# Peptides against a protein of PDB entry 3JWR, part 79

Target 1, 323 residues: chain A of PDB entry 3JWR
Amino acid sequence: TRELQSLAAAVVPSAQTLKITDFSFSDFELSDLETALCTIRMFTDLNLVQNFQMKHEVLCRWILSVKKNYRKNVAYHNWRHAFNTAQCMFAALKAGKIQNKLTDLEILALLIAALSHDLDHRGVNNSYIQRSEHPLAQLYCHSIMEHHHFDQCLMILNSPGNQILSGLSIEEYKTTLKIIKQAILATDLALYIKRRGEFFELIRKNQFNLEDPHQKELFLAMLMTACDLSAITKPWPIQQRIAELVATEFFDQGDRERKELNIEPTDLMNREKKNKIPSMQVGFIDAICLQLYEALTHVSEDCFPLLDGCRKNRQKWQALAEQ
Target 2, 298 residues: chain A of PDB entry 3JWR as posed
Amino acid sequence: TRELQSLAAAVVPSAQTLKITDFSFSDFELSDLETALCTIRMFTDLNLVQNFQMKHEVLCRWILSVKKNYRKNVAYHNWRHAFNTAQCMFAALKAGKIQNKLTDLEILALLIAALSHDLDHRGVNNSYIQRSEHPLAQLYCHSIMEHHHFDQCLMILNSPGNQILSGLSIEEYKTTLKIIKQAILATDLALYIKRRGEFFELIRKNQFNLEDPHQKELFLAMLMTACDLSAITKPWPIQQRIAELVATEFWEQGDQVGFIDFVCTQLYEALTHVSEDCFPLLDGCRKNRQKWQALAEQ

## One batch from the design tools (peptide; aimed at target 1 S127)

Design b2_p25_6_s4 (made by RFdiffusion4, then SolubleMPNN; from b2_p25_6, 16 letters changed)
Fold by OpenDDE base, seed 1:
Parts: C-alpha cells; sequence; structure tokens
Structure b2_p25_6_s4 (fold): chain B 323 residues (1-323), chain A 25 residues (1-25)
C-alpha cells in the first residue's frame, strides 16, 4: 500500500526528537504516520530489531496492521490509546530504567502486548458483551475482551508479511507468546484488583524479588496496568482531554445500555451525571491508581514522574469536585 | 475516627467495583 511504502521509506527520527522517553508525552499533534515512526523507534532503541533480526518492511507492515485493527469510530479505545500505552511502556523501560530489570524477551513481549492489548475494541466493556449475549461471551467466561484482543494479536503476528517474531527460536517464540498473553490478560482491571494485594505486600515487606518467576509475572502484570492507566499521570491539559474521550466512550455505552438493553447505566456511564466526573476521578485515583504508582516507584525511583503526575491530577480533580 | 475511616474504605471499595465493572468487566 501507499501507506506502507511511505512508512518504510521514511527517516525515523531519534527518540529525543520524538520525545518518546518523556512521561509527559502527548500524541495529540502527531499524524498516524508519525505515531508509526515513533513505534519503529521504540523497537529500535530497545534493541528488539537487532536482537531478534526483524526486517524493516515486516515491522512496518506489522505496525500498520495493528493500527488498522483498531476501530476509528471508538472514542478512546483506539490506536491512539494503544500507542500511548506503548509509549508509556517505552518511557518506563528507558527513563524509568526498568529495562535493566527485564530480559529482552520480556521487553519484546511487553511492547507487543502494549500495542496489541485492545485490538478490535468495540467501545464497550466485558459486562456489556456478556449482557448483550455476544458470541464472544460464549467462548470466554472471564476477561472476554482481553482474550479476544490476544486472539487478534496472535492472528496478526501469524499473518503473511507481519511475522516480526520469525527470527526467534521455537522456545523463544513460545516464551514470548506466553508473556504477551499474560500481559494482555493483565489489562483486565478485575485481575489487577485480584492480584495487586500480593504485589503491594511484597513491596511493603521489602520482599519483592524479580528473580522469582511468579513475582516477575506479577510485576509484568502491574507494569502493564500502570501503562494502560497512564493517562491519569499526564500533565493536566492532556489528562482533561483524555478524560473527555473516556467519558464520551462511557456515555456512548450508557446510551446503548439504555436503548438496547433497557438498563439504567451506572453513574460513570450516565451522560446526565457528567457533573460527577471530578469526584469519580478522585475516587478512581484513590482506589486504583495511587498505590500502583507508589509501588512502581518503589521498584524503580525513576518512575516517580508517573506518581507525581497522578498526585497532581488528584489535586486538580479534587478542586473541581469542590466547586 | 475509626467509623469515618471504615465508611471511606467502604466508599472506595464500592467505587472500585463500579470502575472495574464499567471499564473492564
Amino acid sequence: as target 1 above (323 residues)
Amino acid sequence: DEAREEAERERLEELEREWLTSMYS
């Protein structure tokens, strides 16, 4: 395609020029082509292209295939969300110095997972999928959409001309896919809630050990969630704009719940209760976000900008909630 | 006040459940 030709022939700017190592990064001013260029730079600077012998054209095609398999009519869970999740992962690995704590296969898996974790998202949650009796709800009992996202990821990875993992041994391939699956499934916030207590306790007791395979898996899951929720850490103008996108998508679901399922939506998805957004954001930060970024910062102090951003946005949302 | 702390904990747990069911379940 013309898009592939343009991407493959383009000069890829440095990570410094693209500012993709910054935790304060914003994609708002970037074209789709520029987001793809940023993605190439992430793979290159993490040494993934070299270490796993990726062909440039194959990587370009894969990136475009991933982007194409996000829906444009979804307000938040689109390519830009996946791209921002991957950028936060890249920043956490580089600026946050987490790269030094992980293997190349783990890094490869996390980056692929971040880009792929919401593939073919429909702008509705698992509850809606279940209640609407969607065919996917017949295939999976839990984490319905996350299983679907992984299936889409696997489909793309195995598609002709998209096989970025072809340079891996059979054992490396199996390991990578296992980690990708675990990482994508970890983005189900229900699983995060179920597992986070163990992680926080290990951190609190200073017993956290990445040499333990179970604790490693737990950490990768927490890191994925931290990147997936990273909009809450962004500078206030960026945070507000992303929160509006999230609200738009949630309200669209609420409207569909009312119309199609005859269900009164929750406050979070109720367009008529938009005035509750600030207080709900404070509650979300307190219940879900703060402890995660505190724990992550404990593992690597260089991740502090994520925690600091989250705290600052809590103050901003609290101020709005008091009006 | 322990009662206030418990009430706030319950509120946060309720909100947590709401967010989980809304965003991911």
Scores: peptide ipSAE 0.030, ipTM 0.634, DockQ to the pose 0.130
OpenDDE base, seeds 2, 3, 4, 5: peptide ipSAE 0.027, 0.027, 0.027, 0.026; ipTM 0.620, 0.614, 0.616, 0.621

Design b2_p25_7 (made by RFdiffusion4)
Pose (drawn by RFdiffusion4):
Parts: structure tokens; sequence; C-alpha cells
Structure b2_p25_7 (pose): chain A 298 residues (1-255, 281-323), chain P 25 residues (1-25)
């Protein structure tokens, strides 16, 4: 509660000061309070704060709530993951210049979604909770964890003093939530795989076009995956360390080159055809693929 | 809908098996 007092009264530094406009950004050295501040700057500089009548008091309580609903004891899938994803999402809209390509309702949804796409993640994959017959598997059908992440995001938005959406017309609120649900579900790697082929062709055939309502929402799913694992596009020292956490969390459940080829370069290449200014992601990606390949040969 | 859910679960399983084989075998 004091954490709210201190936060809701601190000056939010500029985006330039926070270096959150950068695809090469890192959080290792930021405090907790600082990361929440960057998030406020994100909402502010995307005009989400002014265009949706958000009170500084409410947005702060909500951001803090999401922070406290990520598990600390979880290796990689903690708050800093949701944060590093939203920053990548933010950097994509700004420096990658996509904001000029989509509505205010969509931008707000993507940011809220990127922040909460893994809420309450208990450090285990959908495959495991299904095979271990976790009650969550009994409750949800497909995309089990991602359904839960959303159930949580919504629970928080309906919490008192957290309705950062309270300023929306009922129609606006209604469709924003629809997009948020789609965004969070799209972070299921299975859906990314079952869908990407369709998208990779519209790109390959120089046919892809945003105006098409459907082609757009497909891309929105591809964008979510693009930020969800943007960590693989980081400078080597960072990718080295964040790969250490994904490493531990996986081994805890058990108790890179093939993956980048299978999952990543394919995707970031497509994102750049859609937006050239998004190439740093593709560059940093194959750059790390280079260093992991060299290590794989010892 | 049931078939679709089964396909998704199959994809998850295949991904997991791939990680397991790549690291522990």
Amino acid sequence: as target 2 above (298 residues)
Amino acid sequence: SEEFAEEIHTIHEEIHDWFHESLFE
C-alpha cells in the first residue's frame, strides 16, 4: 500500500531517459519501482492515458496488482518477462513504426495483453499440466494456461480501483476485451504453429495487407508471439543470461539453435517484411543463433 | 471442436518431446 503511495507520486521519466524505445533494451539493472514507472510512460506515450480518461491513481494500482500476481519463485516466467514483453511490444509500435497502422483500441489491448499474457504462470508448460491431470486441465479445453492467464487479467480489471478501462463506452470495452482475449491466447506456441503457415504465405506472395480485418487480427497474433519471445533477439550477454533462466525453469519441470530455426527466424523475417524498422529484431535473432551454433560445436 | 482441442494437445506434446529428446537423450 505504501508501494502505491511512493509510485503514484514519483515523476515518470521520459522514454528517452528510460531507453525503452530500444530493441536492445535490458531490465537487469532496473529496480522494481523503475519497471512500473516505465510501464506508466508506455501507456502515456501511446496516448492511451489521455484518450481513455485514465486516472493516475487507478493505473498505478492496477500495474502494481499485475506485478504482485506474477510468481517470484518462478525462474523465467515472472514479472520481468511480462515487462520485457510489453517493452518489446512498445518498441515495436514506436521505433518499429506500427502505431500508425492500427487503432487506439488495438494499441490499448495489445499493451494490456502483453503485460498479463502469463499471469500466475506456475513455471510449467501446457504439456505438463495436461499430462499430470491438473484441475486446470479439467477446467479448460485447449490453450489451458493461456485461458488462465486471461481469466486472471480480467479478474484484475474488474477489481476495485483497478478499472483502468472504466472510461470506455460499453461498446469499446466490449471489443477491447475481445481483442485482449485473442492476444493472450495467441501466446500459445501451439496456435502460433497452427496458424503461422497461413500468414507466412500472404507475406511470401506479396499479398499480405493490413486493411483486411481478418489478415489484421492474424498478424496481431503473430505480433504477440513476436514480443513473447523477443528475449531471443537480445544482445549476446543478455540472451546468454535470460537463456539461463529459461534453462533452470525447464530443468525444474524436468525433475537453442534448432528452436531458433524452427520457431524464430522464420517469424522475425516476416515481421520485417511487414515493417522494415522492425529488422533489429531479425538482426539480433540470427546474431544469437550464430553464437549458439558456435557453442554447440564447443 | 473436440478434434481441434486434440490437435492442439498433440502439438504441445510434440514440442515437449522434442525438448526432452534434445536435452536428455

Design b2_p25_7_s1 (made by RFdiffusion4, then SolubleMPNN; from b2_p25_7, 17 letters changed)
Fold by OpenDDE base, seed 1:
Formats: C-alpha cells, sequence, structure tokens
Structure b2_p25_7_s1 (fold): chain B 323 residues (1-323), chain A 25 residues (1-25)
C-alpha cells in the first residue's frame, strides 16, 4: 500500500525529537504516520529490531496492521490509546530505568502487548458483552475482551508479511507469546484488583524479588496496568481531554444499555450524571491508581513523575468536585 | 461459570460500588 511505502521509506526521528521518553508526552498533535514513526523508534531504541533481527518492512507492516485493527468509531479504546500505552511503557523502560530489570524477551512482549492490548475493542466493557449475550461470552468465562484482544494479536503476528517474531527460536517464541498473553489479560481491571494486594504486600515488607518467576510475572502485570491507566498521570490539560474521551465512550455504552438492553446504566456510564465525573475521578484515583504508582515508584524511583502526575490530577479533580 | 469468573464479577461490582461511594466524599 501507499501507506506502507511511505512509512518504510520515511526517516525515523530520534526519541528526543519525538519526546517519546517523556512521561508528559501527548499524541494530540501527531498524525497517524507520526505515531507509526514513534512506534518504530520504540522498537529500535529498545534494541528489539537488532536483537531479534526484525526486517524493517515487516515491522512497518505489522505496526500498520495493528493500527488498522483498532476501530475509528470508538471514542477512547482506539489506536491512540494503544499508542499512548506503548509510549508510557517505553518511557517507564527508558526514563523509569525498568529496562535494566527485565530480559529482552520480556521487553519485546510488553511492547507488543501494550500496542495490542485493546485490538478490535468495541467501546463496551466485559459486563456489556456478558449482558448482551455476545458470542464471545460463550467462549470465555472471564476477561472476555482481553482474551479476544490476545486472539487478534496472535492472528496479526501470524499473518503473512507481519511476522515480526520470525527471528526468534521456538523456545523464545513460546516464552514471548506466554508473556504477551499474560500482559494483555492483566489489563482486565478486575484481575488487577485481585492480584495487586500480593504485589503491595511484597513491596511493603521489602520482600519484592524480580528473580522469583512468580513475582516477575506479577510485576509485569502491574506495569501493564500502570501504562494502561497512565492517562491519569498526564499534565492537567491532557488529562481533562482524555477524561472527556473516556466519558464519551462510557456514555455511549450507557445509551446503548438503555436502548438495546433496556437497563438503567451505572452512574459512571450515565450521561445525565456528567456533573459527578470529578468526584468519580477522585474515587478512581484513590481506589485504583495511587497505590499502584506508589508501589511502582518503590521498584524504580525514576517512575516518580507518574505518581506526581496522579497526585496533581487528584487535587485538580477534587477542586472541581467541591464547586 | 467458573469460581474464578464469579470472583472477578464480584470484584467488578465492588469497583462500581466504590466509584458510586465517591458521591459521599
Amino acid sequence: as target 1 above (323 residues)
Amino acid sequence: MEEEAKELAQIEDELEELLRKAYFE
């Protein structure tokens, strides 16, 4: 395609020029081509292209395939969300110095997972999928959409001309796929809530050890969630704009719940309760976000900008809730 | 539904309740 030819022939700017190492990064001013260029830079600067012998054209095709398999009519869970998740992962690995704590296969898996974790998202949550009796609800008992996202990821990775993992040994390939699956499934917020207590307790007791395979897996899951939720850490103008996109998608689901399922939506998805967004955001930060970024900062102090951003946005949302 | 699936569904309900309680803060 013309798009592939343009991407493959383009000069890829430095990470510094693209500002993709910054935790304060925003994609709002970037074209689709520029987001693809940023993605190439992430793979290159993490040494993944060199270490796993990726062909440039294959990587370009894979990126475009991933982008194409996100829906344009979904307000938040689209390519830009996946791209921002991957950018936060990149920043955490580089600026947050987590790269030195992980293997190359783990880094490869996390970056692929971040880009792929919401593939073919329909703008509705697992609860909607279950209540609508969607065919996917018959295939999986829990984390329905996350299983679907992984299936889409696997499909793309195995598609002709998209096989960015062809340079891996059989054992490396199996390991990478296992980590990708775990990482995508970890983006189910219910799984995060289930598992986070173990992680926080290990940190609190100063018993956290990345040499333990179970603790490594747990950390990768927490890191994925931290990147997936990273919009809450962004500078306030960016945070507000992203919160509007999230609210739009949630309200769209609520409207569909009324129309298609004849049910009253929850307050979070009820368009008529838009004035409650600030207080709900404070509750979300306190219940879900703060402890995660605190724990992550204990693992690597260079991740502090994520925690600081989250705290600042809590204050801003609290101020709005008091008006 | 598997026991784990029921547990996760309960956690989702608890999360929704936590967000609703933010109205009282």
Scores: peptide ipSAE 0.086, ipTM 0.776, DockQ to the pose 0.421
OpenDDE base, seeds 2, 3, 4, 5: peptide ipSAE 0.055, 0.091, 0.071, 0.089; ipTM 0.759, 0.773, 0.769, 0.773; seeds 3, 5 fail the geometry check

Design b2_p25_7_s2 (made by RFdiffusion4, then SolubleMPNN; from b2_p25_7, 18 letters changed)
Fold by OpenDDE base, seed 1:
Structure b2_p25_7_s2 (fold): chain B 323 residues (1-323), chain A 25 residues (1-25)
Amino acid sequence: as target 1 above (323 residues)
Amino acid sequence: MEEEAQELAAIEDELEQALLDAYFN
């Protein structure tokens, strides 16, 4: 396609020029082409292109295929969300120095997973899918959308001309797919809630050890969630704008719940309850975010900007809630 | 539905309720 030709021929700017190592990164001013260029730079600077012998054209095609399989009519869970998740992963690996704690296969899997974790998201949560009796709800018992996202990821990875993993051995391929699946499934917030206690306890007891395979898996899951939720850590103007996108999507679901399911939406998804957004954001930060970024910072102190950003945004939301 | 799926659904419901409760605290 013309888009592929343009991307494949383009000079890829440095990570410094693109500012993709910054935890404060914003994609608001970037074109779709520039987001694809950023993505190429992430793969290159993590040595994934070299170590796994990726063909440039294949990588370009894969990126464009991933982007194409996000819906444009979804306010938040679109390509830009996936891209920002991947950028936070990249920043955590580089600036946060987590890359030194992981294998090349784990890094490869995490980056693919971050870009792919919401593929074909429909702008509705698992509860809506379940209540609407969607066919996907009959296929999977839990983490319905996350299983679907992984299925889409696998489909793209195996599509002609998109096989960025063709340079891997059979064992490397199997390992990579396992980690990708685990990472995508980990973005189910319910699974995060279920598992986080074990992670926090290991940190509290100073018993956390990445040489333990189980603890490694647990850490990768927590890191994935930390990147997925990283909008809450962004500079306040960026945080506010992203919160508006999230609210828009939630309100769209609430409208559909009324229309299609004949139910009253929860306050979180009720456009008539916009005044509750600040207090709900404080609650979300306290219940979900703060302890995660605290624990991540204990694993790597260079991830402190995520925690600091989260704390600052809590203060801002609290101030709005008091008005 | 598997027991684990029911547990996860309950966690999701609890999370939503906790967010609502935070508004009234």
Scores: peptide ipSAE 0.153, ipTM 0.796, DockQ to the pose 0.427
OpenDDE base, seeds 2, 3, 4, 5: peptide ipSAE 0.031, 0.125, 0.048, 0.026; ipTM 0.737, 0.785, 0.760, 0.608; seed 5 fails the geometry check

Design b2_p25_7_s3 (made by RFdiffusion4, then SolubleMPNN; from b2_p25_7, 19 letters changed)
Fold by OpenDDE base, seed 5:
Structure b2_p25_7_s3 (fold): chain B 323 residues (1-323), chain A 25 residues (1-25)
Amino acid sequence: as target 1 above (323 residues)
Amino acid sequence: MEKEAQELREIEDALEEALLRAYFE
């Protein structure tokens, strides 16, 4: 309650002051309170507070609830990751001018989804959840954690005093939840791999049309992934630090795989193979990231900083891999 | 659902095994 009171009473700085429109944004120097203030500003500047009649206290409580439902003992998939994903979404919408291509409900859903997409993340991937025979693996056949993240999101949205969607009509509410679910599920990298070919082909053929409902859904999925992976686009000092956090979490999983599952981890999850990180990062950029940011930049040229950042970091990682 | 799940699991396996070996190792 004290945290809520402090947040609700605080003056929310401008997006310019907070630098949340910058693709180069870093949260490293921000307090938890400041991250919450940034989040309020995102909702406000996207006109979501006004258009959907959000009560300030309810929004503040919701933000704090979302933050609270990320684990602090997870190196990477924590509140800061979700916050950075949302910030990239905000920057893509504003600076990248994607806002003009989407409905208010889609924007609302994307922002909620970005903040919520990794709720209660346990610092292990879906493969670990499956192999460990976790109860969640019995509930969902694929995208196990992403389904769980959505369930957590829904739980929070329906919790007393956290109902930021109470100003929506029933139809708007249903639509918003549908988009949130799709967006969170889209952060499963397997789904990205499955679907990206269709998106890239539409772009290549110059047939991409956001007025088509299917293509709209596809674009929202790609945009979510682009924001989720956006650490790879950050200025090198930021990127390198985030990569260390990712590696830490992966190595923690690898240690658990050895201890709990009695398996040898893959090189990605193996701390003894840390010398391969630079080459793995190059491979990741080439296989997963570059085409996505190229395609996104094709949809909106103002998203070029993401592509440029990705290219620059590829060069940096390649240089390290050659040492 | 099961068919899609199987397909996605295959993609996940390919990502963790084949993709990792091919692009990361």
Scores: peptide ipSAE 0.266, ipTM 0.827, DockQ to the pose 0.466
OpenDDE base, seeds 1, 2, 3, 4: peptide ipSAE 0.249, 0.204, 0.103, 0.076; ipTM 0.822, 0.801, 0.751, 0.730

Design b2_p25_7_s4 (made by RFdiffusion4, then SolubleMPNN; from b2_p25_7, 18 letters changed)
Fold by OpenDDE base, seed 1:
Structure b2_p25_7_s4 (fold): chain B 323 residues (1-323), chain A 25 residues (1-25)
Amino acid sequence: as target 1 above (323 residues)
Amino acid sequence: SEKEAQELREIEDRLEEALKKAYFE
């Protein structure tokens, strides 16, 4: 396609020029082409292109295929969310120095997973999918959308001309797919809540060991969640704008719940409860976010900007809740 | 398993309720 030709022929700017190592990064001013260029830079600077012998054209096609399989009519869970998740992963790996703690296969899997973790998202949560008796709810017992996202990821990876993993051995390929699946499934917030206690306890007791395979898997899951929720860590003007996108999508779901399911939405999904957003954001930060970024900072002190950003935004939301 | 799925649904419900209650904190 013309888009592929343009991307494949383009000069890829440095990570410094693109500011993709910054935890404060914003994509708001970037074109779709520039987001694709940033993505190429992430793969290159993580040595994934070289180490796994990726063909440039195949990587470009894969990126465009991933982007194409996000819906344009979804306010938040779109390509820009996936791109920002991947950028946070890149920043955590580079600036946060997590790269030195992981294998190349784990890094490869995490970057693919970050870009792919919400593929074909419909702007509704698992609860809506279940209550609407969607066909996907019959295929999977839990983490319905996350299983679907992984299926879409696998479909793209196996599509002609998109096989960025063709340079891997059979064993490396199997390992990579396993990690991708685990990482995508880990973005189910219910799974995060179920598993986080074990992670926090290991950190608290100073017993955390990345050489243990189970603890490694647990860490990768926590890191995925930390990147997926990273909007809460952004500078306040960016955080506010992203929160508006999230609220828009949630209110759209609530409107559909009223119309299609004849149920009253929860306050989080209720357009009439917009005034509760600040207090709900404080609650979300306290219940979900703070301990995660504290624990991540304990694993790597260079991840502190995520924790600091989260704390600053908590203060801003609290101030709004008091008005 | 169905048991695990039910547990996860309960966690999701508790999360939604916790966010709702944040208005009173």
Scores: peptide ipSAE 0.147, ipTM 0.795, DockQ to the pose 0.444
OpenDDE base, seeds 2, 3, 4, 5: peptide ipSAE 0.121, 0.025, 0.026, 0.311; ipTM 0.780, 0.681, 0.684, 0.859; seeds 4, 5 fail the geometry check

Design b2_p25_8 (made by RFdiffusion4)
Pose (drawn by RFdiffusion4):
Structure b2_p25_8 (pose): chain A 298 residues (1-255, 281-323), chain P 25 residues (1-25)
Amino acid sequence: as target 2 above (298 residues)
Amino acid sequence: SEYEEAMEEIDELFGAEEMLAEEKE
């Protein structure tokens, strides 16, 4: 509660000061309070705060709530992951210049989604919770964890003093939630795989076009995956360390080059054809693929 | 069915089940 007091009264530094406009950004050295501040700057500089009548008091309580609903004991899938994703999402809309390509309802949705796409993640994959017959698997059909991440995001938005959406017309609120659901579900790697082929062709055939309502919402799913694992596009010292966490969390459940080839370069290449200013992601990606390949050969 | 196929591709990519089978053997 004091954490709210101190937060709801601190000055939010500029985006330039926070270096959140960078694809090469890092959080290692930020405090907890600082990361929440960057998030406020994100909402503010995307005009989400003014265009949706958000009260500083409410947005702060909500951001804090999402922060406290990420598990601390979880290696990689903690708050800093949701944060580093939203920042990548933010950097994509700004420096990658995509904001000029989509509506205010869509921007708001992507940001809320990127922040909460892994809420209450218990450090284990969909494969495991299905094989171990976790009650969550009994409750949800496909995309089990991602359904849960959403059930949580919604639970928080309906919480008192957290309705950062309270300013929306009922129609607006209704379709924003629809997009948020689609965004969070799209972070299921299985859906990324069972859909990317369609998208990679519209790109390959120089046919891809945003105006098409369907081609757009497909891209929105591809954008979510692009930020969800943007960590692979980081400078080597960072990618080195964040790979260490993904490493531990995976080993805990068990108790890189092939993946980048199979999952990543394919995707960031497509994102750059859609937006050239998004190339730093592709550059940083193959740059790390270079260093992991060299290590794989010892 | 397509989703299950994608899940199989993920499991093969991580090779965790094959590694565990080797350890058990």

Design b2_p25_8_s1 (made by RFdiffusion4, then SolubleMPNN; from b2_p25_8, 15 letters changed)
Fold by OpenDDE base, seed 1:
Structure b2_p25_8_s1 (fold): chain B 323 residues (1-323), chain A 25 residues (1-25)
Amino acid sequence: as target 1 above (323 residues)
Amino acid sequence: DEYDEAMALLEKLSGADELAAAAAA
């Protein structure tokens, strides 16, 4: 395609030029081509292209395939969300120095998972899918959409000309797919809530050990969630704009719940209750976000900008909630 | 079971009593 030719022939700027190591990164000014170039840079600077012998054209095609399998008519859960999740992962690995704590296969899996974790997202949550009796709800009891995202990820990885994992051994391939699946499934906040207590207790007791396979898996799950939610850590103008996108998508779901399911939406998804957004954001930060970024900062102090950003945004949302 | 409890918590966080849910988490 013309898009593939343009991407494959383009000079890929440095990570410094692209600012993709910054926790304060914003994609708002980037074209789709520039987001693809950033993605190539992430794979290159993590040594994944070299270590796993990726062909440049295959990587370019894979990136474009992933981007194409996000819906453009979804306000938040689109390519830009996946790209920002991956960028946060890259920043956490590089600037946050988590790269030094992980294997190359784990890094490969996390980056693929971050880019793929919301593939073919429909702009509705698992509760909507379940209540609508969607065919996907018959296949999976829990984490319905996350299983679908993984299925889409696997489909793309196995598609002709998109096989970025073709340089791996059979064992490396199996390991990578296992980690990708676990990482994508970990983006279900219900699984995060289920598992976070164990992680926080290990940190609190100073018993956290990444050499333990179970604790490693737990950490990768927490890291995925931290990157997926990283919009809450961004500079306030960026956070506000992303919150508007999230609200738009949630209100669209609420409108569909009324129309299609004859259900009154929750406050979060109710367009008429937009004035509650600031207080809901404070509650979300306190219940879900703060402790995660605190724990992540204990694993790597260089991740502090995520925690600091989250705290600053809490103050901003609190100030709006008091108005 | 633990998954369903977590989902219920997420639903509460999405509701009007979010602050109460946050305090219980």
Scores: peptide ipSAE 0.236, ipTM 0.761, DockQ to the pose 0.426
OpenDDE base, seeds 2, 3, 4, 5: peptide ipSAE 0.022, 0.023, 0.233, 0.024; ipTM 0.651, 0.651, 0.762, 0.636; seed 2 fails the geometry check

Design b2_p25_8_s2 (made by RFdiffusion4, then SolubleMPNN; from b2_p25_8, 14 letters changed)
Fold by OpenDDE base, seed 5:
Structure b2_p25_8_s2 (fold): chain B 323 residues (1-323), chain A 25 residues (1-25)
Amino acid sequence: as target 1 above (323 residues)
Amino acid sequence: SDYEEAEQLLRELLGFDELLKKLLE
């Protein structure tokens, strides 16, 4: 395609030029092509292209395929969200110094997972899928959408011309897919809630050890969530704008819940409760976000900007809630 | 199941129940 040709022929700017190492990164001003270029740079600077012998054209095609399999009519859970998740992962790995704590396969898996974790998202949560009796709800009992996302990820990875993992040994391939699956599934906040206590306890007791396979898996899950939620850490103007996108999508779901399911949506999904957004954001930060970024910062102090951003935005939302 | 329990907790959390927030902090 012309798009592929353009991408494959383009000079990929440095990470510094693209600012993709910054935790404060914003994609708002970037074209789709530029987001793809950023993604190439992430793979390159993490040494994934070289270490796993990725062909440039195949990588380009894969990126475009991933992007294409996000829906444009979804307000938040679109390519830009996935891209921002991956960018945060990249920043955490580089600027946050987490790269030094992980294997190349883990890094590869995390980056692929971050980009893929919401593939074909429909702008509705698992609860809606279940209540609407969608066919996917018959295939999976739990983490329905996350399983679907992984299925989409696997489909793309196995598609002709998109096989970025072809340079891996069979064992490396299996390991990578396992980690990808675990990472994508970990973005189900229910699983986060289930597992975070163990992670926080290990940190609290100073018993956290990445050399332990179970703890490694746990950490990767927490890291994925941290990147998935990273919009909450962005500079206020960016955070506010993203929060509006999230709200838009949630309200769209609420509207559908009324229309299609004949139910009154929860406040979070209720357009009529827009005035509660600031207080809900404070609640979200307190209940879900702060401890995660605190714990992550304990693992790597260089991740502090995420925690700091989260704290600052809490203050901003609190101020709005008091108006 | 463990998942269902977690999902329920998440639903309650997303409802921003103050008691639940305190328990999870």
Scores: peptide ipSAE 0.350, ipTM 0.813, DockQ to the pose 0.396
OpenDDE base, seeds 1, 2, 3, 4: peptide ipSAE 0.337, 0.345, 0.347, 0.340; ipTM 0.809, 0.809, 0.814, 0.810

Design b2_p25_8_s3 (made by RFdiffusion4, then SolubleMPNN; from b2_p25_8, 14 letters changed)
Fold by OpenDDE base, seed 2:
Structure b2_p25_8_s3 (fold): chain B 323 residues (1-323), chain A 25 residues (1-25)
Amino acid sequence: as target 1 above (323 residues)
Amino acid sequence: DEYEEARELLEKLSGAAEAAAAAAA
């Protein structure tokens, strides 16, 4: 395609130029082409292209395929969300110095997973999918959408001309897919809630050890969640704008719940209760986000900007809630 | 079912956050 030709022929700017190592990164000003260029840079600077002998054209095609398989009519869970998740992962690996704590296969898997974790998201949560009796709800009992996201990821990886993993051995391939699946599934916040206590206790007791395979898996899951939620850590102007996108998508779901399911939406998804957004954001930060970024910062102190951003945004939302 | 318990907890936490925010307002 013309898009592929343009991307494949383009000079890829440095990570410094693209600012993709910054935790404060924003994609708002970037074109789709620039987001693809950023993605290439992430793969390159993480040594994934070299270490796994990725063909440039194949990588370009894969990136474009991933981007194409996000829906454009979804306000938040679109390519830009996936891209920002991957960028946060990249920043955590580089600036957060987590790269040296992980294997190349784990890094490869995490980056692919971050980009792929919401593929074909429909702008509705698992509860809606279940209540609407969607065909996907018949295939999976738990983490319905996350299983679908992984299925989409696998489909793309196996599509002609998109096989970025073709340079891997069979064992490396299997390992990578396992980690990708686990990482994508980990973005189900229900699983986060289920598992986070173990992670926090390990940190609290100073018993956390990445050399333990189980703890490694747990960490990768927590890291994925931290990147997936990283919008909450962004500088306030960026945070506000992303919060508006999230609210838009949630309100769209609420509207569909009324129209299609004939139910009253929860406050979170009720556009008539938009005045509760600030207080809900405070609650979300307190209940879900703060402890995660605290724990992540304990694993790597260089991840502190994420925690600091989260704390600052809590203050901002609290101030709005008091108005 | 641990997953359902976690989901319920998530809903509770989300709701509690809403309630706490509402109570603080």
Scores: peptide ipSAE 0.295, ipTM 0.807, DockQ to the pose 0.448
OpenDDE base, seeds 1, 3, 4, 5: peptide ipSAE 0.281, 0.290, 0.273, 0.267; ipTM 0.801, 0.802, 0.802, 0.786

